# Peptides against a protein of PDB entry 3B8E, part 7

Target 1, 230 residues: chain A of PDB entry 3B8E
Amino acid sequence: PFLIFIIANIPLPLGTVTILCIDLGTDMVPAISLAYEQAESDIMKRQPRNPKTDKLVNEQLISMAYGQIGMIQALGGFFTYFVILAENGFLPIHLLGLRVNWDDRWINDVEDSYGQQWTYEQRKIVEFTCHTPFFVTIVVVQWADLVICKTRRNSVFQQGMKNKILIFGLFEETALAAFLSYCPGMGVALRMYPLKPTWWFCAFPYSLLIFVYDEVRKLIIRRRPGGWVE

## One batch from the design tools (peptide; aimed at target 1 A178)

Design b1_p10_2 (made by RFdiffusion4)
Pose (drawn by RFdiffusion4):
Structure b1_p10_2 (pose): chain A 230 residues (1-230), chain P 10 residues (1-10)
Amino acid sequence: as target 1 above (230 residues)
Amino acid sequence: VRFSQAFFAL
């Protein structure tokens, strides 16, 4: 959101105060719950891990996330940001350009008249909007995320999805999001109510992508002992 | 209304 905000100088898809809602806020309970996750095999049947090699935060870890599921999770939220505008004057292939504030009115685009008080608006189909969606879009995938990061070898099936806390940590998250996107007014610090009708589901198309993917590979992993590149 | 919409979204 901040990166592409510079390369193609488009409108800020995600705010800073808006980022401190995934960390010390929403993703919180989910990860804590990840811990209550149980065994995945008879571990008391393997030589002790050699602390010289198999680190905790391996770098394959980074690949399987920071550059793989952080992306298909990236596109999903970097999609909803678009159709959050298209239904307001989004430039499907336009927009790419600054958007002053002292401008107050004077300019708009794609058949419109945006600015002052609609400048609080020219930055409100984004502020109290686009951001907040690019937020719920996050959580949206954090589901398939939280349900994949529950094994590194077994399918959600071979390992029943019964991590009481986590299952009941999901609503514990998703709810925070809505109870926060429809907060009777805590929209001052955060943003405004994203139209329940669609503004949510739009990110859900991608979550199904995440899931099946890591779900597949795990088979390639199992169907193949010392699985190749994967 | 917003609470109802929130619950519908959920």

Design b1_p10_2_s1 (made by RFdiffusion4, then SolubleMPNN; from b1_p10_2, 7 letters changed)
Fold by OpenDDE base, seed 1:
Structure b1_p10_2_s1 (fold): chain B 230 residues (1-230), chain A 10 residues (1-10)
Amino acid sequence: as target 1 above (230 residues)
Amino acid sequence: ELLELALEAL
């Protein structure tokens, strides 16, 4: 998010506070829950990792986590961001390069795509209105991410949902996201303004895409062991 | 501001 904010000079898609709420709030319990996942049925059929040659974090894992899943998550967040700004009169093309004027408190006549002028205060309200739905979008796509992380090779349907701590994590992150989004005073305390309930559904196609993508990946790995996809 | 930028870069 922040890289695109700098490169494209768009209004800030996701605030620092919302990032901290993801990293320290919603992601911790889910990540810890994976330590309690049952071993895959084939784990004892795999050769032990060579600690001298085999990295725990390899290029394939980086490609999968950041290059594939992380990009789908980011696309989901940005989709939500662009839709909200478009509904407020700022079309995606108009956002390019707008950051400088957007963040200038002395410019109170920034025009939207329809020629409407926006004060600094109005612009910041819209910006902070984008942060919460972006955050919620990330939480919704993280549901799929957490579920796919249960296994490397076996389908989630083969592994099942037996990890009670993981299920608890899914509820905890969702409850926390709802609390941060709707609790009175969060707009002042965290710059997290409440979102329309419909915004929760904007991430669902991306969450489904992540899930289907990984299940297809795992299916390919099972059919063709030792491929680049592993 | 630098801390905010650093946190935003994370």
Scores: peptide ipSAE 0.021, ipTM 0.575, DockQ to the pose 0.028
OpenDDE base, seeds 2, 3, 4, 5: peptide ipSAE 0.010, 0.014, 0.019, 0.007; ipTM 0.450, 0.509, 0.548, 0.491

Design b1_p10_2_s2 (made by RFdiffusion4, then SolubleMPNN; from b1_p10_2, 7 letters changed)
Fold by OpenDDE base, seed 5:
Structure b1_p10_2_s2 (fold): chain B 230 residues (1-230), chain A 10 residues (1-10)
Amino acid sequence: as target 1 above (230 residues)
Amino acid sequence: ELEKLAQEAL
C-alpha cells in the first residue's frame, strides 16, 4: 500500500494507524493459533531438514508469502479502494499524481473525474472512508491465508478444522474488525470511518482465489513430489 | 453515499 502511494502519488489507501491495528490487533491471535495445529499425516514420511544447508526462511517461503499471497492481498485491498473512489467520482486514472493537491488543506476546489469540486474536509472524509474497507478487505483475505497455513502438503479438507484455537482466532479477528469499524468514536480515535456492510463482501472473491490457488498448488506437490513448486 | 454516512456518524 505505502509503496504504491509514493510511486503513483495517489491518495493514501491505508493509514499507518490502520496498519498497526492489523499487525498488533487482528493478526496476533490467528498467528499464535498455528502453533496448536496438528501435524500432517505424512510428516514421518518426509526427510528431516538439514540444519546446515536448509534455511527456515528460504526463497520459496519468501516467494509464497510476498510474491504470491501478499500480492493477491494487496490486489484485493486496492480493488476495494478504487471502487470506493470511483463511486465518489474519482476514476483510477484521475488519482495518479493527485496526492499533492489532495493533501493540501488550502486547495478546496480539487476536481473529480466529472468536474465536481471537493473541499479538503470532503476529500479527507472520503480518504478515511476508504481506509476502513481496505482494512476489512485485508481481514477477510486473512481468513483464507490462515486456513491455507494449516498444512504444507495435505489439503485443508484432509486436515480438517479441528484446531479450536484457530477457529477462535477467526472469530476474534472478525469481531475486532467489526468493533474498530462501527464503534462510536473510532473515526476520531483511529480515523476509521464506518463502512456499508456490503463492503465486507468485496474481498470474498480474493479470499476464494487464495484458497483455490493454494489447494491447486498443494495438489500439484502431491502428484509431482520433488518438483520446482516444492 | 459513504461520505454522507461518515458525516452522519461524526
Scores: peptide ipSAE 0.011, ipTM 0.485, DockQ to the pose 0.075
OpenDDE base, seeds 1, 2, 3, 4: peptide ipSAE 0.008, 0.007, 0.006, 0.007; ipTM 0.486, 0.502, 0.445, 0.452

Design b1_p10_2_s3 (made by RFdiffusion4, then SolubleMPNN; from b1_p10_2, 7 letters changed)
Fold by OpenDDE base, seed 3:
Structure b1_p10_2_s3 (fold): chain B 230 residues (1-230), chain A 10 residues (1-10)
Amino acid sequence: as target 1 above (230 residues)
Amino acid sequence: KLLEDALEAL
């Protein structure tokens, strides 16, 4: 979010405090839950890792986490952001370079894509209205991300959902996301204004896409061991 | 400055 805010000079998609709520709030229990996942059925058929040559975090893991899944997550968040701003009169192309005028408190006549003028206060309300749905979009996409992280090779349908700590993590992150989104005072404390319940569904296509993508990837790995997809 | 602006927005 913040990198695109800098590069494209768009209104801030996600606040720094909101990012901290993701990194320290919603993601901690889910991440810990992966340590309790049952070993894959084929783990004993794999060669042991050489601690001198084989990294715990390899290029494949970085490519999957940041280069593939992380990009789909970011796209999901930005899609939600652009939809909200478009519903408020700001088309995506109009947002490019708009940050300078958007963040200027002395400019009270910033025009939207339809020629409507927006005061500084009105613009900040819309900006902070984007933060909560973006955050929730990340949480919804993280459901799929956490589930796909259960295994490297086996399908989730082969592995099953036996990890009770992971199921608890999914519930906890969702409950925390709802708390942060709807608790009174969060708009002042976290710049997270309440979202319409419909925004929870905006990320579902991306969550499904991540899940299907990884299941297809794992299927390819199972059919062609030692391929470039592994 | 952008980091400062982001921190001031908090």
Scores: peptide ipSAE 0.016, ipTM 0.598, DockQ to the pose 0.027
OpenDDE base, seeds 1, 2, 4, 5: peptide ipSAE 0.010, 0.010, 0.015, 0.007; ipTM 0.513, 0.508, 0.596, 0.504; seed 1 fails the geometry check

Design b1_p10_2_s4 (made by RFdiffusion4, then SolubleMPNN; from b1_p10_2, 7 letters changed)
Fold by OpenDDE base, seed 5:
Structure b1_p10_2_s4 (fold): chain B 230 residues (1-230), chain A 10 residues (1-10)
Amino acid sequence: as target 1 above (230 residues)
Amino acid sequence: ELLELAREAL
């Protein structure tokens, strides 16, 4: 989010406070839950890692986490952001370079794509109204990300959903996201304004895409062992 | 007031 904010000079898509709520709030219990996942059925058929040559964090892991899954997650968040701003009169092309005037409190006549003028207060309401749906979008795509992390090679359908701590984590992060989005006073405390319930569904196609993408990847690994995808 | 405006903006 911040890289595109700086490079494209667009209004801030996701606030620092909302990022902290993800990293310290919604992601903690789900991440810990992976420690309780059962071993894959083929684990004893795999060669042990050589601790001298094989890195725990390798190019493959970085490519998967940041280059593939992380990019799909970011696209989901930005999709929600652009849809909300477009519904409020700001088309994506008009947002490029708009940040300087958007963040200036003394400019009260910023025009949208249709020539409507927006005060500083009105612009900040729309901006902070985007932060909560972006945050919720990240939580929804994290459901798929957490589920695909259960296995390296086996399908999730082969592994099953037996990890009760992981299931609890999915409910906990969702309940926390709902609390942060709808609890009275969150607009003042966290700059998280409430969202229409329909915005929760905006990320579902991207969550499904992550899940399908990883299942196809794992299927390729099982059919072609020793390939570049493994 | 800000919360009502935010609900109207979505």
Scores: peptide ipSAE 0.010, ipTM 0.432, DockQ to the pose 0.088
OpenDDE base, seeds 1, 2, 3, 4: peptide ipSAE 0.006, 0.000, 0.009, 0.007; ipTM 0.399, 0.355, 0.443, 0.489

Design b1_p10_3 (made by RFdiffusion4)
Pose (drawn by RFdiffusion4):
Structure b1_p10_3 (pose): chain A 230 residues (1-230), chain P 10 residues (1-10)
Amino acid sequence: as target 1 above (230 residues)
Amino acid sequence: FPPFSWEPFF
């Protein structure tokens, strides 16, 4: 959101105060719950881990996330940001450009008249909008995320999806999102109610991508002992 | 400023 905001100088898809809603807020309970997760095998049947090699935060970890599921999770939220506008004057292949505030009116695009009070709006189909969706979009995938980061070898099937806390940590997250996106007014600090009809589901298309993916490879992992590149 | 509007979740 901040990166592409510079390369193609488009409108800020995600705000800063808006980021402190995934960390010390929404993703919180989910990850804590990850811990209550149980065994995945008879571990008391394997030499002790050699602290010189198999680190905690391996770098393969980074690959399988920071550059793999952080991306297909990236596109999903970096998609909803578009169609959050298209239904307001989004430039499918346009827009790429600054958007002053002292401008107050004077300019718009794709057949419109945006500015002052609609400058609080020219930055509202984004502020109290686009951001907030690019938010729910996050959580949206954080589901298939939270349900994949529940094993590094077994399918959600071979390991029943019964982490009581986590299952009941999901609504414990999703709810925070909506109870926060429709907060009777806590929209001052945060954003404004994203149209329940669609503004949510739009990110859900991608979550199904995440899932099946890591779900597949795990088979490639199992159906192949010392699985090749994966 | 545009007035604030709110729709209930359910």

Design b1_p10_3_s1 (made by RFdiffusion4, then SolubleMPNN; from b1_p10_3, 7 letters changed)
Fold by OpenDDE base, seed 1:
Structure b1_p10_3_s1 (fold): chain B 230 residues (1-230), chain A 10 residues (1-10)
Amino acid sequence: as target 1 above (230 residues)
Amino acid sequence: LPPLEYVPLD
């Protein structure tokens, strides 16, 4: 998120508070879930694995999978951001380089893609309106991540939702997202304005994409044991 | 496409 903000000079898609909530609130539960799953897998598969080699392979695989998933998550967040701004008159091409004028308090006549003038206050409302949907998009995408992380090789359909930690993680992330999105005063305190329920659905295609991607990955691993995708 | 009406976040 922050890299594209710097490179493209677009209005800030994700606030510092939302970043902190992701890093401390949403990312911590997946990390714990993975740590427990690794520990459980290591306890169950007490075959004489060389613990150094298998940890390194698992770390590389997890790092690669998480790197790819994290990129899809970021793309999902940016998609939601661009959709919201486009619905408010700012097409993606018009946002390129706009940050300088967008953040200037003295410019109250910034034109959108349709020639409508926006005051600094109006622009900041729209900017902060993007922060909450971006956060919620990440949470909805993380639902897919939590579900796919439950199995290394087996389909989610084969093992089912039996992990209580995963269910707790999904509940915690959803409760946090609802709290930050709808609790009175969050707009003032956190610069996170309330979400229309429709924005929760904007992330669903990306959540499905991650799910399909991981199921295809797992299918390839099952068909080609010892491939580079393992 | 008509500009999607600025839905003011009331």
Scores: peptide ipSAE 0.014, ipTM 0.456, DockQ to the pose 0.059
OpenDDE base, seeds 2, 3, 4, 5: peptide ipSAE 0.013, 0.009, 0.007, 0.014; ipTM 0.486, 0.459, 0.497, 0.483

Design b1_p10_3_s2 (made by RFdiffusion4, then SolubleMPNN; from b1_p10_3, 6 letters changed)
Fold by OpenDDE base, seed 2:
Structure b1_p10_3_s2 (fold): chain B 230 residues (1-230), chain A 10 residues (1-10)
Amino acid sequence: as target 1 above (230 residues)
Amino acid sequence: IPPFEYVPLE
């Protein structure tokens, strides 16, 4: 989130402290859950390998999965960010380079994509209103990401929810999301304004999309072993 | 007339 803020010069989608909370609070347990995930059913039928090489391969797979999850989470967060800003008159293309004027408190006539003028206060309300949904979106998307990343070949329905650590992680991150969203003072401390319950659902289409995509991908892998999508 | 009314999400 911060990198694209710098590169694209868009309004800040998520505060630095909140990003840190995501990294430490939401990503740690999922990463552990992936480390202890059960092997795919087809791998369990293989002959024993060299323990050293198997460990290295597993670490690479975990690292790749974790990296992919992080990227998908960021995309999900930005999806919500762009939806909110678009609903308030700021189309994605218009946000490019807007940061300079957006963050200037002396400019009270920043125009949106439709020529409506926004005061500094109004802009900051919208900006901080994006922070909480962005975070919540990451959590909601992560529910799906964690489930789909359990295995690269088996369907979620075939593998099941056997990893108790994963289940614990899902509850933990959801509790954290509720805490950061609704605890008094979070608006001041983290620039996270309270979230209307309806905005929890903003990520669901995205979560569904990645779920369907991954299930289709896994289906292809099962039908065509050694394909390029592996 | 702008097509959008400013409405905070909170």
Scores: peptide ipSAE 0.018, ipTM 0.553, DockQ to the pose 0.132
OpenDDE base, seeds 1, 3, 4, 5: peptide ipSAE 0.014, 0.016, 0.015, 0.017; ipTM 0.538, 0.546, 0.551, 0.593; seed 1 fails the geometry check

Design b1_p10_3_s3 (made by RFdiffusion4, then SolubleMPNN; from b1_p10_3, 6 letters changed)
Fold by OpenDDE base, seed 2:
Structure b1_p10_3_s3 (fold): chain B 230 residues (1-230), chain A 10 residues (1-10)
Amino acid sequence: as target 1 above (230 residues)
Amino acid sequence: IPPFVYVPLD
């Protein structure tokens, strides 16, 4: 997310605190899930002929899957960001290079895609209005990760333990999202303005995308046992 | 002017 901000010179899609909350708060659940998935893969595999090589391959596959899911999550957040800005008159193409004028407090006549002039204060309101929905989008997309983990054909006992951890993490991240979104003073403290409940649904297409991605991945693994996707 | 997506807290 931060790389796109630098490269494209778009208005800041996420505040520093929001990024920290994603990295430390929301990413804990996937990390724990992946750690348990690795442990389970190691248990289900009979004594690996070469434990070092098989462990390395599994770590690479988990890292690749995590990286891919993370990219889809980031895309979901950026989708929400672009939708909000487009609804407020700033089309995605118009945002390219706009950061310089956007962040200048002395420029009060920044034009949107429709020729409307925006004051610095108005621009910052819409910018900070993007931060909260971006965070919420990540949380909603992570709900798909929980569903993916539940659909894995693992032993009932292993699923039970994973499900408890994932369910706990889901409640934690959802509670955090609600707290950051609606607690009084969060707009001042974190530059996260409250969002309408309708914005929670903006992430749903991406949650579906993650679900489809994982089902396709599982299908490929089932058709090619011992392939690079295990 | 498209309405701000922002919900002002009362």
Scores: peptide ipSAE 0.018, ipTM 0.593, DockQ to the pose 0.111
OpenDDE base, seeds 1, 3, 4, 5: peptide ipSAE 0.018, 0.016, 0.017, 0.017; ipTM 0.604, 0.572, 0.602, 0.591; seed 1 fails the geometry check

Design b1_p10_3_s4 (made by RFdiffusion4, then SolubleMPNN; from b1_p10_3, 6 letters changed)
Fold by OpenDDE base, seed 2:
Structure b1_p10_3_s4 (fold): chain B 230 residues (1-230), chain A 10 residues (1-10)
Amino acid sequence: as target 1 above (230 residues)
Amino acid sequence: PPPFVYVPLE
C-alpha cells in the first residue's frame, strides 16, 4: 500500500496508525493460521520421504498463498479508497500525481475531476474518511479467511482448534474496527473519521474473490497432488 | 454532474 502511494503520488490512502493497526492487528490472524498450518503439516506424519525438504516446500507454499491473499486484501482496501474518492469527485486517473498539491495547505483551489475546487480542509476530511473504511475493508476480507479455513479438509480436531483461534481473532479484529470507527475522538487522535455502515459492504466483492481464489487453489491441489499450490 | 460529497458519521 505504501509503495503505491510513493510511486503514484496519490493522496495518502492509509494513515501511519492505520497501517500499524493492520500490521499488528489484522495480520495476527494470518500469522496464527500460518503457524498452525505449519504445525499441521508437521503432524500429518505421512512418512516424509525427506522431512526437511517437504517441510521447506510446504512453508514456501503456505507463505506464497498468504502473500497472495495479502495482496488481494490490499487491493480491496485500495478499491474502497478509490470508490470513496470517486464518489467525492476524484476519479482514479485524476489522483495520479495529485499528492503534491493535495498536501499543500496553502493551495485551496485543487480541482477534482469535475472542476470543483477543494480547500485543504475539505481534502483532508475526504482523505481521513478513507482511512477508516480501508481498515474495515481489511477486517471484512479477513472474514473470508475464516470461511476458507473452515472449508479446509483437515481433521475435525485440527479444524476445531484453528476455528477457535480464528474466531477469536476475527472477533478481536471486528471489535477493533468498531472501536476505531465509532469511538469518540478517534478522528482527532488517529485521523480515522467515522464511517457510515454502508462502507462495510464495499469489501464484500473482495471477500468473495478470496473465497473463489482459495476454491480454485484447492481444486488445483486436488488435481495435481504434490504440486506447488499446497 | 459531480457526485454528491460523502459525509462521514459525526
Scores: peptide ipSAE 0.021, ipTM 0.640, DockQ to the pose 0.099
OpenDDE base, seeds 1, 3, 4, 5: peptide ipSAE 0.020, 0.020, 0.019, 0.020; ipTM 0.606, 0.620, 0.594, 0.593

Design b1_p10_4 (made by RFdiffusion4)
Pose (drawn by RFdiffusion4):
Parts: structure tokens; C-alpha cells; sequence
Structure b1_p10_4 (pose): chain A 230 residues (1-230), chain P 10 residues (1-10)
């Protein structure tokens, strides 16, 4: 959101105060719950881990996330940001450009008249909007995320999805999102209510992508002992 | 239930 905000100087898809809603807020309970996760095999049948090699935060870890499911999760939220506008004057292939504030009216685009008080709005289909969706879009995928980061070898099936806390940590998250996106007014610090009708589900198309993917490879992992590149 | 709550809030 901040990166592409510079390369193609488009409108800020995600705010800073808006980021401190995934860390010390929403993703919180989910990850804590990840811990209550149980065994995945008879571990008391394997030499002790050699602290010289198999680190905790391996770098393959980074690949399998920071550059793989952080992307397909990236596109999903970097998509909703678009159609959050298209239904207001989004430039499917346009927009790519600054949007002053002292401008106050004077300019708009794609057949419109945006600015002052609609400048609070020229930056409201984004502020109290686009951001907040690019937010729910996050959590949206954090589901398939939270359900894939529950094993590194077994399918959600071969390992029943019964991590009481986590299952009942999911609503415990999703709810915070909506109870926060429709906060009777805590929209001052955060953003504004994103139209329940669609503004949510739009990110859900991608979550299904995440899931099946890591779900597949795990097979490639199992169907292949010392699985190749994966 | 959660869905109905959200529909009411909406």
C-alpha cells in the first residue's frame, strides 16, 4: 500500500493508523491461538533439532510467506481498493496521480466534480472507505491464512479443524473488524462503514486462492518425500 | 446471529 503509492503515485490504499489494526488488534488473538495447536506427529521420535541449522524463523519461512502468500494476499486487498472506487468514480486504468487537499474542489476525474467537503470526500471514498475495506480484505484472507498456518505437512482434513480457540478466535477477529467498521462513531480515528452488501465479499474471492494453494503443495510435499523445489 | 446483528447495524 505504501510501496505502490510511490511507484505509480496513486491514492494511499492503506493508512498507517490503519496498519496498527492488524498487529496489536485483529491478528492478535488468531496467532495466540495458533499456539494451542496440537501435535502433528510423534515428535518424541526424532533426534533433537540442531540449533546450528533448523532455525525458528527459517528463510524458507520467509519465502512461503513474505513472497508467496503475502502476495496473493496482496493482490486481493490491492483489488478491493479498486472496486471500492469504481462504484464512485474510480479510474480503472486512470487516476495515477496526486490529490491535493488545499485544492478544495477544482479537479476530479472520470466524469465527476470532487473537492471541498467532497474533498473531505475526495479523500473519503478512501479515508473512511478504501482503507477500511483494504482492511477487511486483509482479515478476509487471514482466515484461509489462519487455516493454513495450522500445519506444515497435513491437510486441514488429516488434522481436524478443531482448535477450539482458533475456530472461536476467528469470529473473535472477524467481529472486531465489523464491530470496528460499523463502530457507532469510532470512525473518527478509524474509517467508515463499508457497504455490507459487497464491500466485504470482494476480497473473499482471493482467500479461496490462498487456501487450495498451500493445501495442494502439502500434497506435493507428501506425495514426494524430499519434495523438490517446494 | 452475527450476520443479523450486522444487518441491523447496517
Amino acid sequence: as target 1 above (230 residues)
Amino acid sequence: VFFAVLDVLF

Design b1_p10_4_s1 (made by RFdiffusion4, then SolubleMPNN; from b1_p10_4, 7 letters changed)
Fold by OpenDDE base, seed 2:
Structure b1_p10_4_s1 (fold): chain B 230 residues (1-230), chain A 10 residues (1-10)
Amino acid sequence: as target 1 above (230 residues)
Amino acid sequence: DFLKLLEELS
């Protein structure tokens, strides 16, 4: 999100404090929970890893985690961001290059896509209104991400949801997201204004997309062992 | 101080 903010010079879609809440707050327990995941049912049928040649985290895993899944997560967040701004009169194309004027407190006549002028305070309210839904979108997408990370080859339906710590992690991150979104004072402390409950559903298509994508990937791996998708 | 820095960066 921050890279696109810099490159496209758009208004900040997600605050730094909110990013820290994701990385340290919502991701910590879920990430730890993966250490307690049961071995895949076929693990004993695999050859032992060669510690000299086989990395624990290989390039394929990095590509999947940070390239593919990360891009889908970012798209989900930005979708929410663009929808909110569009509802407030700022179409995506109009946001390009707008950051300089957007962040200038002395400019109180920034025009939206429809010629309406916005004061600095009004713009910042809209900006901070984006932060919370973006954050929640990431959390909802992370549900799918966490679930798909349970296995490398087996379907989630084959592996099952037996890791109680992972299930706890899903509830914990959701509860934390709700707390940060709706607790009084979060607007001042974290620049996270309360969101309408409907915004929780904005992420669902992307969560589903990640899940379907990974299940298809795993299906391909099972059918074609040793392929580039593994 | 850290929170203030984050506020400035956000």
Scores: peptide ipSAE 0.009, ipTM 0.429, DockQ to the pose 0.030
OpenDDE base, seeds 1, 3, 4, 5: peptide ipSAE 0.009, 0.008, 0.008, 0.005; ipTM 0.467, 0.502, 0.489, 0.364; seed 1 fails the geometry check

Design b1_p10_4_s2 (made by RFdiffusion4, then SolubleMPNN; from b1_p10_4, 7 letters changed)
Fold by OpenDDE base, seed 4:
Structure b1_p10_4_s2 (fold): chain B 230 residues (1-230), chain A 10 residues (1-10)
Amino acid sequence: as target 1 above (230 residues)
Amino acid sequence: SFLEKLLELS
């Protein structure tokens, strides 16, 4: 998110505090849970072909998995961010390069995509309105991502939710998201304005899509071992 | 506070 903020010069999608909450609150426990995830039943049955190469492959797979998860999470968050800003009159194309004027407190006539002028205060309200939904979106996407990343080949339904740490992580991140979204004073204290309940559902189609895509992918892998989809 | 500093940076 921060890289896109810099490169695209868009309004800040996530505050530092929100990022910290993600990194420490929502990502840490799930990451630990993945470290303790039980091997797939088929992996446990396979003798290591080559201990040196298999370790290297595992490290690469872990690195790729974390990288992919992070990208998917970012995409989900940005989706919500763009939806919120679009609902407030700022179309995605208009946001490109807008950061400089957006963050300038002396400019009180920043125009949206429809020619409406926004004061600095109004812009900051809408910016901070994005923070909480972005965070919640990440949490909702993480539900799917964590579930799908438990397995490489097996369906989630086949592998099941055996990892208690993962289950705990899901509850923790959800509780944290609810706390940050609805606790009084969070708008002032953390610049996370209260979340409309409807925004919880914004990420659901995305999470569902990712879930379905991954399940289909895994299904194809099971049906066609060694295929290009692996 | 540390939090206040983070808020300023946010």
Scores: peptide ipSAE 0.017, ipTM 0.427, DockQ to the pose 0.034
OpenDDE base, seeds 1, 2, 3, 5: peptide ipSAE 0.009, 0.007, 0.017, 0.013; ipTM 0.417, 0.428, 0.397, 0.441; seeds 2, 5 fail the geometry check

Design b1_p10_4_s3 (made by RFdiffusion4, then SolubleMPNN; from b1_p10_4, 6 letters changed)
Fold by OpenDDE base, seed 3:
Structure b1_p10_4_s3 (fold): chain B 230 residues (1-230), chain A 10 residues (1-10)
Amino acid sequence: as target 1 above (230 residues)
Amino acid sequence: SFLELLDLLS
């Protein structure tokens, strides 16, 4: 989010404090929960890794976590961001390069895509209104991400949801997201204004996309072991 | 102030 903010000069989609809440709050318990995941049923059929040559964190894991899934997650967040701004009169094309004027406290006549003028205070309200649903979008997408990370090859339906710690992690991150989104004072403390409950659903297509994509990927791996998709 | 810190982090 911050990189796109700099490169595209758009209004800040996600505050740094909110990012810290993700990294330190919502993601920690889910990440730990993966250590308690049951081994895949076929693990004993795999050759043992060579500790000298085979890294635990391989290029495939990096590609999945930071490349493919990370990009889909970012797209989900930005989609929510653009929808909110569009509903407030700022079309995506109009946001390009707008940051300079957006962040200028002395400019109180920034026009939206419909010619409506926005004061600095009004713009900041809209900006901070975007932070919460962007955050929630990330959490909702993380549900799918966490679930797909349970296995490398087996379907989630084959592996099942027996990891109680993972289930607790999903609950915890959701509860924390709700707390941060709706607790009084979060607008002042975290620049996270309350969101309409409907915004929770904006990420669902992306979560579904991630889930389906990974299940298809795993299906291909099961059918064609040693393929480039692995 | 805490608010100033928030402004830096925003």
Scores: peptide ipSAE 0.010, ipTM 0.487, DockQ to the pose 0.031
OpenDDE base, seeds 1, 2, 4, 5: peptide ipSAE 0.008, 0.014, 0.009, 0.014; ipTM 0.432, 0.484, 0.473, 0.588; seeds 2, 5 fail the geometry check

